# Designs tried in a protein design run: peptides against a protein of PDB entry 5NXQ. Part 80

Target 1, 114 residues: chain A of PDB entry 5NXQ
Amino acid sequence: EIQIPVSMAAEEEYLRSKVLSELLTDTLENDGEMYGNENEVLAALNGAYDKALLRLFASACSDQNVEKALSLAHELKQDRALTAAVKISERAELPSLVKKINNIREARYEQQLK

## One batch from the design tools (peptide; made by RFdiffusion4, then SolubleMPNN)

Design b2_p19_3_s2 (from b2_p19_3, 8 letters changed)
Fold by OpenDDE base, seed 3:
Structure b2_p19_3_s2 (fold): chain B 114 residues (1-114), chain A 19 residues (1-19)
Amino acid sequence: as target 1 above (114 residues)
Amino acid sequence: MRQKLLEEMEAIIEEAFAE
């Protein structure tokens, strides 16, 4: 059996989850409904997507690659994922990244209020 | 060091999505 490097595996999972999440989202937007469990399926897909992305984020943080980490953080969908990203950034001792991710969270909160 | 750090970060990720 072929062993795939962890980083490549994470990227593959990210891309797969991203595509599936987007397809399902588009379907719901266009058709309005599916089989009654759409929200659960979306939650699962979004979770998988963010988890995969966070692993890439963690890798970037471990490399002290703040710019890459920040770019990845912008791709996160769920607030809980952003919170995790903050914690990861703190563990990586990247205070500037912590501030920037918190700014992302705050901006999203403000948008939700509108 | 890097491996240990990544393991700690993985734990953070798992906790964030624990149901």
Scores: peptide ipSAE 0.676, ipTM 0.953, DockQ to the pose 0.764
Fold by OpenDDE base, seed 1:
Structure b2_p19_3_s2 (fold): chain B 114 residues (1-114), chain A 19 residues (1-19)
Amino acid sequence: as target 1 above (114 residues)
Amino acid sequence: MRQKLLEEMEAIIEEAFAE
C-alpha cells in the first residue's frame, strides 16, 4: 500500500471538505430546505473541514512556520477548533502564536455579543 | 522527533472532535 504524505492527505481532505461545506451553506441560504437533517450534515461537514485544516496547522507548527500557521488559524470556523489550535501551538512552543490565536477567539466572542 | 510531535498534535485534534 502506498503511503500518502500527511501534508498531501490533509490538503486534499481540506479542499474536499471546504467545497462541500460551502456548497451546503449556499444551498441552505438560498432554498432554506434540503432533507430535514441539513443542520446535522452542515455540522458534520464543518467538523471535517476544521479537522483537516488543523492537520495543516499542525504541520505548519511543526515546521516552526508561524506565519503560515496563523493564516490557517484564521480559516478555522469553530471555537473548539481554535482551542485545539492553541493547544497545538503550546505543544510546539510557539507562545507568540498562542497569543495571536487567543486574540482571534476574543474577537469572535465580541462579535457574537453584538 | 517531528513524527512524534505530529502524533501528539493529532491526539489533540481527535480529542477536540470526540463525540
Scores: peptide ipSAE 0.676, ipTM 0.953, DockQ to the pose 0.719
Fold by OpenDDE base, seed 2:
Structure b2_p19_3_s2 (fold): chain B 114 residues (1-114), chain A 19 residues (1-19)
Amino acid sequence: as target 1 above (114 residues)
Amino acid sequence: MRQKLLEEMEAIIEEAFAE
């Protein structure tokens, strides 16, 4: 059995979840509403997407690759994911990254208030 | 050290998405 490196596995999961999420989103936007539990499906896909991204984020943090980590954080969709990213950054002892991710969160909060 | 760190980070991720 071939062992897949953790980073490679995370990359595969991210790509798979991203493609599926984008495809479904495009379908809903272009072809109209789905019958049934479309919102539940989207929520699940978004969760899987962010979860996969966070694993990549964690890997980048562990490598002390702050720029890559920050780039990944910008791709996160859910607030709970950004919160997790902050916690991960704190654990990795990357205070500059913590501040930058908090700025992302604050910006999104402000957008919600508009 | 890296492996342990990644495991701790995974726990953070799992907690964030726990249902």
Scores: peptide ipSAE 0.676, ipTM 0.953, DockQ to the pose 0.756
Fold by OpenDDE base, seed 5:
Structure b2_p19_3_s2 (fold): chain B 114 residues (1-114), chain A 19 residues (1-19)
Amino acid sequence: as target 1 above (114 residues)
Amino acid sequence: MRQKLLEEMEAIIEEAFAE
């Protein structure tokens, strides 16, 4: 069996989770029917999506690639994921990235207040 | 150092999504 590099594995999981999350979201938005566990499935998919994305984010941070890391952070969906991204950035000693991610969080909070 | 850093980051990720 061929060993897949961590980055490639993370990308695969990210893409898979992204596609499935989007498909389920679209289905729920368009069909509007719930059969019991769709919300839980969606939550799980969103979690998997953000986890995979955070692993890519962590990789970028470890490379001190702030631009790539920031781009990835913008794709995070859940607040808990952004919080994790902040912590990861702190571990990577990237204070500028910490500030920028916190700005993303604040912007989302403001959008919710509107 | 990179490996240790990534492990710490993975722990952060796991903790963020622990249920």
Scores: peptide ipSAE 0.675, ipTM 0.953, DockQ to the pose 0.712

Design b2_p19_3_s3 (from b2_p19_3, 8 letters changed)
Fold by OpenDDE base, seed 3:
Structure b2_p19_3_s3 (fold): chain B 114 residues (1-114), chain A 19 residues (1-19)
Amino acid sequence: as target 1 above (114 residues)
Amino acid sequence: MREELLREMEEIIDEAFAE
């Protein structure tokens, strides 16, 4: 069986989850409720989205591509995903990236308090 | 080395989304 590179698989999953999330959001905005479990579906999609994105993030970190990693981190939606990104950055020994991701997290905390 | 690093990172990801 043909093996797909991890980066390609992660990219495909990211794109798929992103498209589905956007499609569902657009449908809810324009056509109303679907099945009554939309929030649960969105949560599952967001999870898949962040997981795929984190795999891309991990790949960027392994390549020591800090700028690419940071750009990907900004696209993360859930706080638990940002926390994972910090841990990944620490493992990759990228302290500057750790600080920048923590700044992203703190900024989101401040927005929630307002 | 890269393979091992990526494996450890995958474990971090899995742990973050474990239910």
Scores: peptide ipSAE 0.661, ipTM 0.947, DockQ to the pose 0.772
Fold by OpenDDE base, seed 5:
Structure b2_p19_3_s3 (fold): chain B 114 residues (1-114), chain A 19 residues (1-19)
Amino acid sequence: as target 1 above (114 residues)
Amino acid sequence: MREELLREMEEIIDEAFAE
């Protein structure tokens, strides 16, 4: 039995979630109508997006590919996802990546304070 | 070793999004 590579499966889920998230976001921005569940759907999609992306991130970390991992981390949307990325980086024993991801988090915090 | 590491990382991901 041939198993689907983790990276391939994660990429598929990431792309699917990304497209759906973007489509929903565009729809909300353009149509502007809220029926009461759009925010929940968006949150769920964003969650799925970040989860899928984190799986790609984890794969990159397992390969000790710091540059690829960092690039993926920049695409994460939610703070909880960045926090997870830090934990993953720590488990992968990539301290430089930990620092860089924390810098991303700090930058976003500063932006939220404005 | 890689499989075990990825499993641990998956647990981190699951915990981050646990409701």
Scores: peptide ipSAE 0.659, ipTM 0.948, DockQ to the pose 0.705
Fold by OpenDDE base, seed 2:
Structure b2_p19_3_s3 (fold): chain B 114 residues (1-114), chain A 19 residues (1-19)
Amino acid sequence: as target 1 above (114 residues)
Amino acid sequence: MREELLREMEEIIDEAFAE
């Protein structure tokens, strides 16, 4: 069995999940109607997307590539994923990144209140 | 070690998406 590096596997899953999530999201938003298990499928795809993205984020943090890590954090969709990103940043001892990601979370909270 | 760090980060990810 061929062993695939974790970063490559994460990249593949991220790209695949991103495309499918975007296509489904666009379809649902355009039609304005939900049919069958579309919400469930979207949730699963978004979960896989964020999970894969977090692995890329973790890799960037381990490389001390703060700018790349921050860029990836902006692409995260779910709040639980941002929370995980904060924890990962703390473990990587990147306090500046922790602050910046918390700012992203706070900004999204404010948007939800509107 | 980088490998150990990545394992710990993976645990954080798994916990975040545990259902």
Scores: peptide ipSAE 0.659, ipTM 0.947, DockQ to the pose 0.766
Fold by OpenDDE base, seed 1:
Structure b2_p19_3_s3 (fold): chain B 114 residues (1-114), chain A 19 residues (1-19)
Amino acid sequence: as target 1 above (114 residues)
Amino acid sequence: MREELLREMEEIIDEAFAE
């Protein structure tokens, strides 16, 4: 059966998740109305967003495109996603990318300590 | 080879978001 290319499928998921996540975030920040489940929905959307982005990241790694992969890693929101990106980079045998992503993670840790 | 590599990477992604 004919399948959609991995990169195209991942891009579609990323764009959809990004739009929904931003829309919900903006609405909550502007209106301030909470119904009790918005944070849970946002967490789920963030998960879908990072998963889609990681698939794009994996594709870039498979192409040995370190610069593209690094740019995508900067767009990841959750620490667990960055950890996954490190593991993917290791599997792709890209040690320079591993170091750069670990630097991103360390920088975010320092920010959280403030 | 590329598809096999991507499959392994997908497993890493799934493990990261397993609940």
Scores: peptide ipSAE 0.662, ipTM 0.947, DockQ to the pose 0.754

Design b2_p19_3_s4 (from b2_p19_3, 9 letters changed)
Fold by OpenDDE base, seed 5:
Structure b2_p19_3_s4 (fold): chain B 114 residues (1-114), chain A 19 residues (1-19)
Amino acid sequence: as target 1 above (114 residues)
Amino acid sequence: MKKELLEEMEEIIDEAFAE
């Protein structure tokens, strides 16, 4: 059995979660009817997506790759994930990244208020 | 150091998604 490097496995999980989350989101938005646990499934998929993405984010932070980390942060969907990204950035001693992620969060709050 | 840092980050992630 071929073992996949941890980083590649994380990327694979991220991509899989991303595809499934987008697929379900599109289905619910376009075909619209909620039956049973679809909302819970979507939440779980979004959670898995953000969780996988945060691991990639953490890796980028550990490499002090601020640009990559910021790009990944923009892909996060949930506010709790952005909050986690801020905490991770603080642990990595990247104050500029903390500021930029907080700006992302604030921008999303403003969008919700419209 | 990197290992410890990543472990702390994993704990942050786990806490963010704890049920």
Scores: peptide ipSAE 0.654, ipTM 0.943, DockQ to the pose 0.705
Fold by OpenDDE base, seed 2:
Structure b2_p19_3_s4 (fold): chain B 114 residues (1-114), chain A 19 residues (1-19)
Amino acid sequence: as target 1 above (114 residues)
Amino acid sequence: MKKELLEEMEEIIDEAFAE
């Protein structure tokens, strides 16, 4: 059996989750309702998506690749995921990244107020 | 060090998405 590096496995999971999330979203937008469980499915997929992204984010942080980490953080959808990203950045001792992610969170909060 | 760091980060992720 072929052993897959952790980073590669994380990328695969991210891509899978992203594709599934996008496909489901497109289906809902184009074909309509999924008979009552679409919200639950979307929530689950969004969770899986962000979780996968956070693993990539963590990997980037561990590599001290701030630019890659920041790029990944912008792709996060849920606030709880951004919060986790901040915590991860703090653990990685990347204060500049912490600030930038907090700015992302703040910007999204402001959008909700509008 | 990297392995341990990633493990700690995984715990943060798990906590964020705990049911």
Scores: peptide ipSAE 0.651, ipTM 0.943, DockQ to the pose 0.759
Fold by OpenDDE base, seed 3:
Structure b2_p19_3_s4 (fold): chain B 114 residues (1-114), chain A 19 residues (1-19)
Amino acid sequence: as target 1 above (114 residues)
Amino acid sequence: MKKELLEEMEEIIDEAFAE
């Protein structure tokens, strides 16, 4: 059995989850087919995507790489993931990153209200 | 120190997606 580095595994999981999530989303939007479990599958895929991304985010924070962390945060889809990113940033003692991620959350919230 | 920090961050992630 071949062992894969944790960081590489996380990246692979992120990319895989991203592709699958996008494919399913496109299918639902373009074809309109619903068999009963697509929403649940999509939610699971989005969860896996954000979890993988958050692990990369955490790694960036641990390296005190604010720019990389912020870039990753912009890729997060779910609000709960952004909230987690804020908490992670706080633990990493990166107040500037906390503010920037909160700005992302606020912007998305305002966008949803329109 | 980095290891412990990452472990704490993993717990935050797990809590965020706990069902």
Scores: peptide ipSAE 0.654, ipTM 0.943, DockQ to the pose 0.713
Fold by OpenDDE base, seed 1:
Structure b2_p19_3_s4 (fold): chain B 114 residues (1-114), chain A 19 residues (1-19)
Amino acid sequence: as target 1 above (114 residues)
Amino acid sequence: MKKELLEEMEEIIDEAFAE
């Protein structure tokens, strides 16, 4: 039996969840409603998306690949995911990455206020 | 070392999305 590396499995899950999340978002944007549970489904998909992305992020951090990690962090949607990314970066002893992710979070806060 | 580090990171992820 072939064992799939964790990083490859995470990439597959990320791509799958990304496609589903975007599809649902587009549908709601254009049609407005589906089955009445759209918000719940979207929340679940967004959660799965960010979790998968964070696993990729963790892998990049463990490899000390700051550039890849930062690129992945920009793709995170939820604030709780960014917070997790900061904690992961701290564990990986990447202070420059911590600063940059916090800047992303602050920028999003400012956008919400406007 | 790397395996342990990844396990700790997984715990961070799980805690962030715990409901």
Scores: peptide ipSAE 0.652, ipTM 0.943, DockQ to the pose 0.713

Design b2_p19_4_s1 (from b2_p19_4, 10 letters changed)
Fold by OpenDDE base, seed 1:
Structure b2_p19_4_s1 (fold): chain B 114 residues (1-114), chain A 19 residues (1-19)
Amino acid sequence: as target 1 above (114 residues)
Amino acid sequence: MEELEKVVEEAEEAIRAAR
């Protein structure tokens, strides 16, 4: 079996998950429920998406590319994924990134309250 | 949720190994 480099595998999974998530979301917004399990599928896709993105995020942190890491963090969908990104940033000893990601979380909370 | 936690752990291990 051909071993694909971790970075390429993560990018491929990210792109697949992103495309499928967007496609499903658009379909639900326009056509409504077709099978009755679309919300579960969407949740699973979002999970896979964030998982793949976190791998890319971790790679950026390893490279000490804070700006890339921050850009990736903005693409995370779930709050739990942002929490994961904070933990990764802490382990990477990037306190500035920790603060910036926490700001993203706070901003999302404020938007949800409005 | 468990899968994300595993990714975090893997990432943390990778960071430690790179040090």
Scores: peptide ipSAE 0.136, ipTM 0.767, DockQ to the pose 0.709
Fold by OpenDDE base, seed 3:
Structure b2_p19_4_s1 (fold): chain B 114 residues (1-114), chain A 19 residues (1-19)
Amino acid sequence: as target 1 above (114 residues)
Amino acid sequence: MEELEKVVEEAEEAIRAAR
């Protein structure tokens, strides 16, 4: 069996999860309810998506690539995933990144209040 | 730098636990 590099595997999973999440979202927005379990499916897809992103994020942190890490953090969908990104950043000893990710979280909270 | 695979795993577990 061909061994795929971890980063490449993460990118592949990210892209797949992204496509599926977008397709499901578009379907819900345009066609409405499909089977009555759409929210559960969407949650699962979003989870897989964020998981894949977090792997890429951790890799970026390991490389001390703060710019890439931050860009990936912006792509995270769930607040819990941002929390995970903060944890990863703390372990990577990147306090500036921690602050920037917390700013993303705060901005999203403010947007939800509107 | 060392890959933070264990931290990712811990973070993933935390995400699942918060579900």
Scores: peptide ipSAE 0.110, ipTM 0.744, DockQ to the pose 0.126
Fold by OpenDDE base, seed 5:
Structure b2_p19_4_s1 (fold): chain B 114 residues (1-114), chain A 19 residues (1-19)
Amino acid sequence: as target 1 above (114 residues)
Amino acid sequence: MEELEKVVEEAEEAIRAAR
């Protein structure tokens, strides 16, 4: 069996999860209903999506590719995933990235208060 | 939530191992 490199596998999983999340979102927006468990399915898909992104984020941090890491952080959906990204950035000793991700989180909080 | 924490842990371990 051909083993795919972890980074490539993570990217593939991200793309798959992204497509599924988009399909579900579109379905809910257009049809209003799925199978009575829409919120649970959405949460599961969002979880898988953010999980895949965080793997890519960690890889970017390991490569010290701050710009790529920041771009990936912007794509994270859940606040807990941003918190995870901050923690990863701290461990990677990237204080500038920590500040930038915290700014993203603060901006989202302010937007939710409106 | 638990799966996310595991990913963080794995990522932290990978960062430490790369140093």
Scores: peptide ipSAE 0.134, ipTM 0.765, DockQ to the pose 0.740
Fold by OpenDDE base, seed 4:
Structure b2_p19_4_s1 (fold): chain B 114 residues (1-114), chain A 19 residues (1-19)
Amino acid sequence: as target 1 above (114 residues)
Amino acid sequence: MEELEKVVEEAEEAIRAAR
């Protein structure tokens, strides 16, 4: 069995999940509904997307590439994924990144309150 | 530097538990 490097595999999965999420979103925007389970499908796709991003995020943290890690964190969709990114950042001993991700979370909370 | 694969797994578990 050919073992693909973790970072390469994560990138492939991210791209795949991103495309599928975008396709579903476009379908919902254009067609309005998809068999009455579109919200569940979207949640599942978003979960897979964020999971793939978190793998890339962890890789960036391991490389001490804070700017790349922060860029990836901005692409996370779910608050729980941002929480996971904070946890990863804490374990990577990147306090500046922790602070910046928490700022992203706070900004999103403020937007939800409006 | 240590690869954070285990940290990702822990994060994934936390995400699953939040469902």
Scores: peptide ipSAE 0.108, ipTM 0.744, DockQ to the pose 0.126

Design b2_p19_4_s2 (from b2_p19_4, 7 letters changed)
Fold by OpenDDE base, seed 1:
Formats: sequence, C-alpha cells, structure tokens
Structure b2_p19_4_s2 (fold): chain B 114 residues (1-114), chain A 19 residues (1-19)
Amino acid sequence: as target 1 above (114 residues)
Amino acid sequence: MEELEEIVEEAAKAIEEAK
C-alpha cells in the first residue's frame, strides 16, 4: 500500500466529506423527503468531515499557527468537534485559542436558542 | 465520539512529542 502523508490524507478526506455533506444537506433542505438512511449518511459524513478538520487543526496548533487553527475551528460542524478542538488547544498550550473556540461554541448555543 | 477522542489523544501525543 502506498503511504500518503498525513496532511495530504486529511486534506483529501476533508474535501471529499465537505462536498458530499454539502450536497446531501442541500438536497434534504430542498426536497423534504426521506427515502431511507439520509440522516445516518449525514451523520457519518459530518463525522468524517470534522475528523479530517481536527487533524488539520492539530497540525496548525503544532505549527503554532493560531490564526489558521481558529479559521479551521470555525468550519467545524459538531459541538463535540469543537470540544475536541478545545482539548487539542489546551494540550498545545494556546489559551487564547481556547477562549476563542469557546466563544464559537457559545455563539452557536445562542443561535440554537433563537 | 470515540473516534474524535482518539484524534484528541493522537494529537496530544504528537504535540507532546514535538515539545
């Protein structure tokens, strides 16, 4: 088996999962019809998407690239992924990033309450 | 969720090893 660099593998998975997740989401939002396991597929796609992003996020943290890390955090979809990003940031000893990611979480909570 | 935790653990290890 051909060994692919971790960063390239993460980017490839991110792009694939992003495209598929967006396409399926748009379809469901417009059609309103369920034909099977669409929600399960969405969950799987979102999981893969965030997983790929978190790998990129961890890489950015390792590079001490706070701005890149923050930008990636904004792209995370699931709250559990944001929680993971906080943990990674803590391990990377980036308290400013921790605070900013928590602000993202808070903002999303407020939006959900509306 | 378990997969995400694994990512965190892997990332944490990588960060510590890089220090």
Scores: peptide ipSAE 0.140, ipTM 0.764, DockQ to the pose 0.746
Fold by OpenDDE base, seed 4:
Structure b2_p19_4_s2 (fold): chain B 114 residues (1-114), chain A 19 residues (1-19)
Amino acid sequence: as target 1 above (114 residues)
Amino acid sequence: MEELEEIVEEAAKAIEEAK
């Protein structure tokens, strides 16, 4: 059995999930077809995407690579994923990153109010 | 939510082990 490093596996899953999510989004935008399950599929894909991304985020935090961690946080789609990123940052003892991620969350809340 | 909580806990353990 060939063992794949955890970080490499996470990267592969992230990229795959990202491509599939973007492909589905583009298809829906272009065709406008709704069969009743596209939103559920998209939600599942986004969940897998954020999960993979959070693993990369945690790795970046462990490496004390705040810039990389922040860039990854910007790519998170779900609010609950940002909340998870905050918790990871707190455990990594990166208070500056915690504040920056909370700023992302606040900005998204403001956008939803518009 | 449960899946994300699992990721947080796994990440927390990995971070603590790295310290």
Scores: peptide ipSAE 0.100, ipTM 0.719, DockQ to the pose 0.844
Fold by OpenDDE base, seed 2:
Parts: sequence; structure tokens; C-alpha cells
Structure b2_p19_4_s2 (fold): chain B 114 residues (1-114), chain A 19 residues (1-19)
Amino acid sequence: as target 1 above (114 residues)
Amino acid sequence: MEELEEIVEEAAKAIEEAK
């Protein structure tokens, strides 16, 4: 049995979740098909997607790669995931990253109000 | 949300171990 490095496994899961989320979204938007459970499926996929991203994010923080971490944070979909990213950044003692992620969160809040 | 909290804790542990 082949052992896959944790980082590679995380990347694979991220890509898988991203593709599935995008495919579902595209199907709903372009085909207009409704089966009654799309929202539930989408929520689950978004959760898995953000979870995978957070693992990559944590890895980037561990590597002290702030630029990569920030790029990944921009890809997070759910507010709760951004909150998690902030907590990870705090634990990683990356205050600049904390500020930047909070800015992302604030920007999204403002968009929701408009 | 609980799953995310677990990820945070796992990440925190990994970060601490890397110090």
C-alpha cells in the first residue's frame, strides 16, 4: 500500500471537493434542474471544500508562508471557515495574516448588507 | 462547525510541534 504525504492528501481532497462543488453549482445555474436536495448537497460540499482548504491553510501557516495562506483564505466560502482561519493564524502567531483575513470577513459582511 | 473546530485544534497542535 502506498502512503501519501498528508500535504498531498489534503491537496487531493481540496481539488476533489472544489470540482464537485463547481460541477453542482454549474448544473444548477446552467441546467436549472431541481431534485429537491440540491441545497443540502451543496452545503455538504461547501463544508468539505472549506475543510480541505483549511488543512492547506494550516499547512501554509505552519510553513510561515503568509502569501500562500492569504491566497487560500480568499478561496474559503463560509464565514465560519474564515473564523477558523483567523484562529489558526492567531495560533500560528501571524498577526498580519489575522488582520488581512478579518478584512476579508468584513468585506463579505458589507457585501451581504448591500 | 465542530469539524472546523477540530481542524483548528489539529492545526494548532501541528504548529506548536513545528516550533
Scores: peptide ipSAE 0.123, ipTM 0.757, DockQ to the pose 0.863
Fold by OpenDDE base, seed 5:
Order: sequence, then structure tokens, then C-alpha cells
Structure b2_p19_4_s2 (fold): chain B 114 residues (1-114), chain A 19 residues (1-19)
Amino acid sequence: as target 1 above (114 residues)
Amino acid sequence: MEELEEIVEEAAKAIEEAK
């Protein structure tokens, strides 16, 4: 039996979750409500998406690949996921990455306030 | 949120083990 490496599995899950999230988002924007629980489904999909990303992010941090980690952090959707990324970065002892992720979070907050 | 915390914990352990 062929076992897929964890990193590859995480990448696949990320891509799958991303596609599903995008499809659902498009459906909600263009076709309206389908089942009456679309927001809940979307939240679940976004959660799965960010979870998959965080696994990739953690792997990048483990590899001390700050550039890749930062790129992945920009793809995170939920603020709580960014918070998780900060915690992971702290554990990885990457203070520069912590600062950069906090900057992402602050920028999003400023955008939401407008 | 709880699931994200689990990821953090898992990641933290993996990072510490890699050191």
C-alpha cells in the first residue's frame, strides 16, 4: 500500500479545500441560498482550508523557510488562523516571522474598519 | 477554533522534535 507523505497529503487537502471553498463562495454570490445552511458549510470549509494551510505553514517553519511560511500566512482566511500561525512561529523561534504575521493581521483589521 | 489549537499543538511538538 502506497502511503502519501504527510506534506503531500497536506498540500492535496489544501488544494481540495480551496477549490470547494471557492465553489461554494461563487455559488452563494451568484445563485443564492441552496440548502439554508450555506454560511455554516462555508465556515466549515474555510476551517478545513485554514487547517490544511497551517499544516503546510508548520512544515515551512520546521524547515526554517521563512519566505514560504510568510507566503502561506497570506493565504490564511480567518483571523484565528493567523493567531495560530503566530503561535507556531513563536514555537519555531522565528521572531521576524511573528512580526510579519502580526503586520498581516493588523493590516486586515485596518481594512475591516474602513 | 479547537481544531486549530490541535494543529498548533501538533506543530509545536513536531518543531520541538526537529530541534
Scores: peptide ipSAE 0.137, ipTM 0.760, DockQ to the pose 0.822

Design b2_p19_4_s3 (from b2_p19_4, 7 letters changed)
Fold by OpenDDE base, seed 2:
Structure b2_p19_4_s3 (fold): chain B 114 residues (1-114), chain A 19 residues (1-19)
Amino acid sequence: as target 1 above (114 residues)
Amino acid sequence: MEELEEIVEEAEKAIEEKK
């Protein structure tokens, strides 16, 4: 059995989850109505998507690639995923990244309040 | 939330191992 590197596995899962999430999102937006368990399916896909991204994020942090890590953080959908990214950044001892991710969170909070 | 916490823990371990 061929062992797939963790980073490659994470990228594959990210791409798969991203495609499915975008497809379902577009479908829901175009229909303007939710039928059945579409929201539940979308939530599950978003969860898988963010998990895959967080693995990539962690890898970027370990490489001290702050720019890549920040770019990945912007792609996270759920606030809880951003919180996870902050924790990862703290453990990676990247305070500048922590601040930038917190800024992303604050910006999203402000958007939700409008 | 629990699943994300696991990812954080995995990431923390990976970072610590690379130090």
Scores: peptide ipSAE 0.084, ipTM 0.707, DockQ to the pose 0.816; fails the geometry check
Fold by OpenDDE base, seed 1:
Structure b2_p19_4_s3 (fold): chain B 114 residues (1-114), chain A 19 residues (1-19)
Amino acid sequence: as target 1 above (114 residues)
Amino acid sequence: MEELEEIVEEAEKAIEEKK
């Protein structure tokens, strides 16, 4: 079995999950027909997507690349994934990144209130 | 949720190993 580097595997899964998530979302928005499990499928796809991103995020943190890490954090969809990113940033001893990710979370909360 | 926690744990381990 060919061992694929973790970063390459994460990028592949990210792209796959992103495409599938977007396709499903667009389909649901356009057709207006739900068969009952589409929301669960979408949630699962979003989970896989964020999971792949968090691996890339961790790699960026390991490289001390705050700018790349922050860019990746902006692509995260779920609040729980942002929370995970904060935790990773704390462990990486990147307080500036922690602050910036918390700002993303706060901004999303404010948008949801409107 | 559990899957994300596992990734955090794996990421934390990787960060600690590089320190």
Scores: peptide ipSAE 0.094, ipTM 0.700, DockQ to the pose 0.716
Fold by OpenDDE base, seed 4:
Structure b2_p19_4_s3 (fold): chain B 114 residues (1-114), chain A 19 residues (1-19)
Amino acid sequence: as target 1 above (114 residues)
Amino acid sequence: MEELEEIVEEAEKAIEEKK
């Protein structure tokens, strides 16, 4: 059986989830109407998207590529995913990355309060 | 939440294996 490397599988899933999330978002923005489970579907897609990103993020942390990891963290949509990224960064012993991700979280909190 | 925790655990294991 052909085993695809975890990183490659994660990249494929990330791209797939990103496209689907964008398509759904565009549909909702253009239609302007909610008929039922659109928010639930969006949440599920965002979950899959963030999970895929977190796998890529973990790989970047393992490679000690802080800049790539930070770039990936900026693409995370959910606060819980950022929290997960912090935990991964702590385990990877990357304190500078931990601080930067926490700054992202704080910035998002401030935006929600405005 | 549980799904993300699983990803964290998997990631932590992978990081530990590379160290």
Scores: peptide ipSAE 0.082, ipTM 0.705, DockQ to the pose 0.817
Fold by OpenDDE base, seed 3:
Order: C-alpha cells, then sequence, then structure tokens
Structure b2_p19_4_s3 (fold): chain B 114 residues (1-114), chain A 19 residues (1-19)
C-alpha cells in the first residue's frame, strides 16, 4: 500500500473538501433547492476542510512561519477553527499571530452583525 | 469540536517535538 506523507494527505483533503464545499454552496445559492441534508453535508465538508487546514497551520506554526500561518488562518471557515488556531498559536508562543487571528475573528463577528 | 480538539492536541505535540 502506498503511504502518503501526512502533510500531503492533509493538503489533498483540504483541496477536496474546499472544492466540494464551494460547489455545494454555489448550488444552494444559485438553485435554491434544499433536500434536507445539504446543510449537514456542508457542515461535514467544512469540518473536514478546517481540520485539514489546521494541520497545515500547525505545521506552519511549528516552523515559526507566521506569514504562512496567518494566510492559512484567513482560509479557515468556522469560528471554532479560528479558536483552535489561536490555541495552537499560543502553544507555539507566537503572540503576534494570536493577535492577528483574534483580529480575524473580530472582523467576522462585525460582518455577521451587519 | 472533538475533532478540532484532537488536531490541537496533535499540533501541540508536534510543536513540542520540534522545540
Amino acid sequence: as target 1 above (114 residues)
Amino acid sequence: MEELEEIVEEAEKAIEEKK
């Protein structure tokens, strides 16, 4: 059996989940058809997507690559995933990254209120 | 939440190993 490096597997899952999530989202937005399970499917896809991203994010933090980590954080969809990213950043002793991720969270909160 | 927590734990371990 072919063993794929963890980082490559995470990236593959990220890309796959991203594409599927975007396609499903576009379908729902454009067609407006709901069959009852689309929201659950989207949630699952978003979960897998963010999970994959967080693995990449953790790797970037481990490398002390703040810019890469921040770029990945911007691509996270769920607030709980951003919270996880903050925790990872704190553990990595990257206070500047913590602040920047919290700024992302705050910005999203403000957008949701509008 | 549980799956994300697992990722945090995995990440923390990885960070600790590289320090």
Scores: peptide ipSAE 0.084, ipTM 0.702, DockQ to the pose 0.869

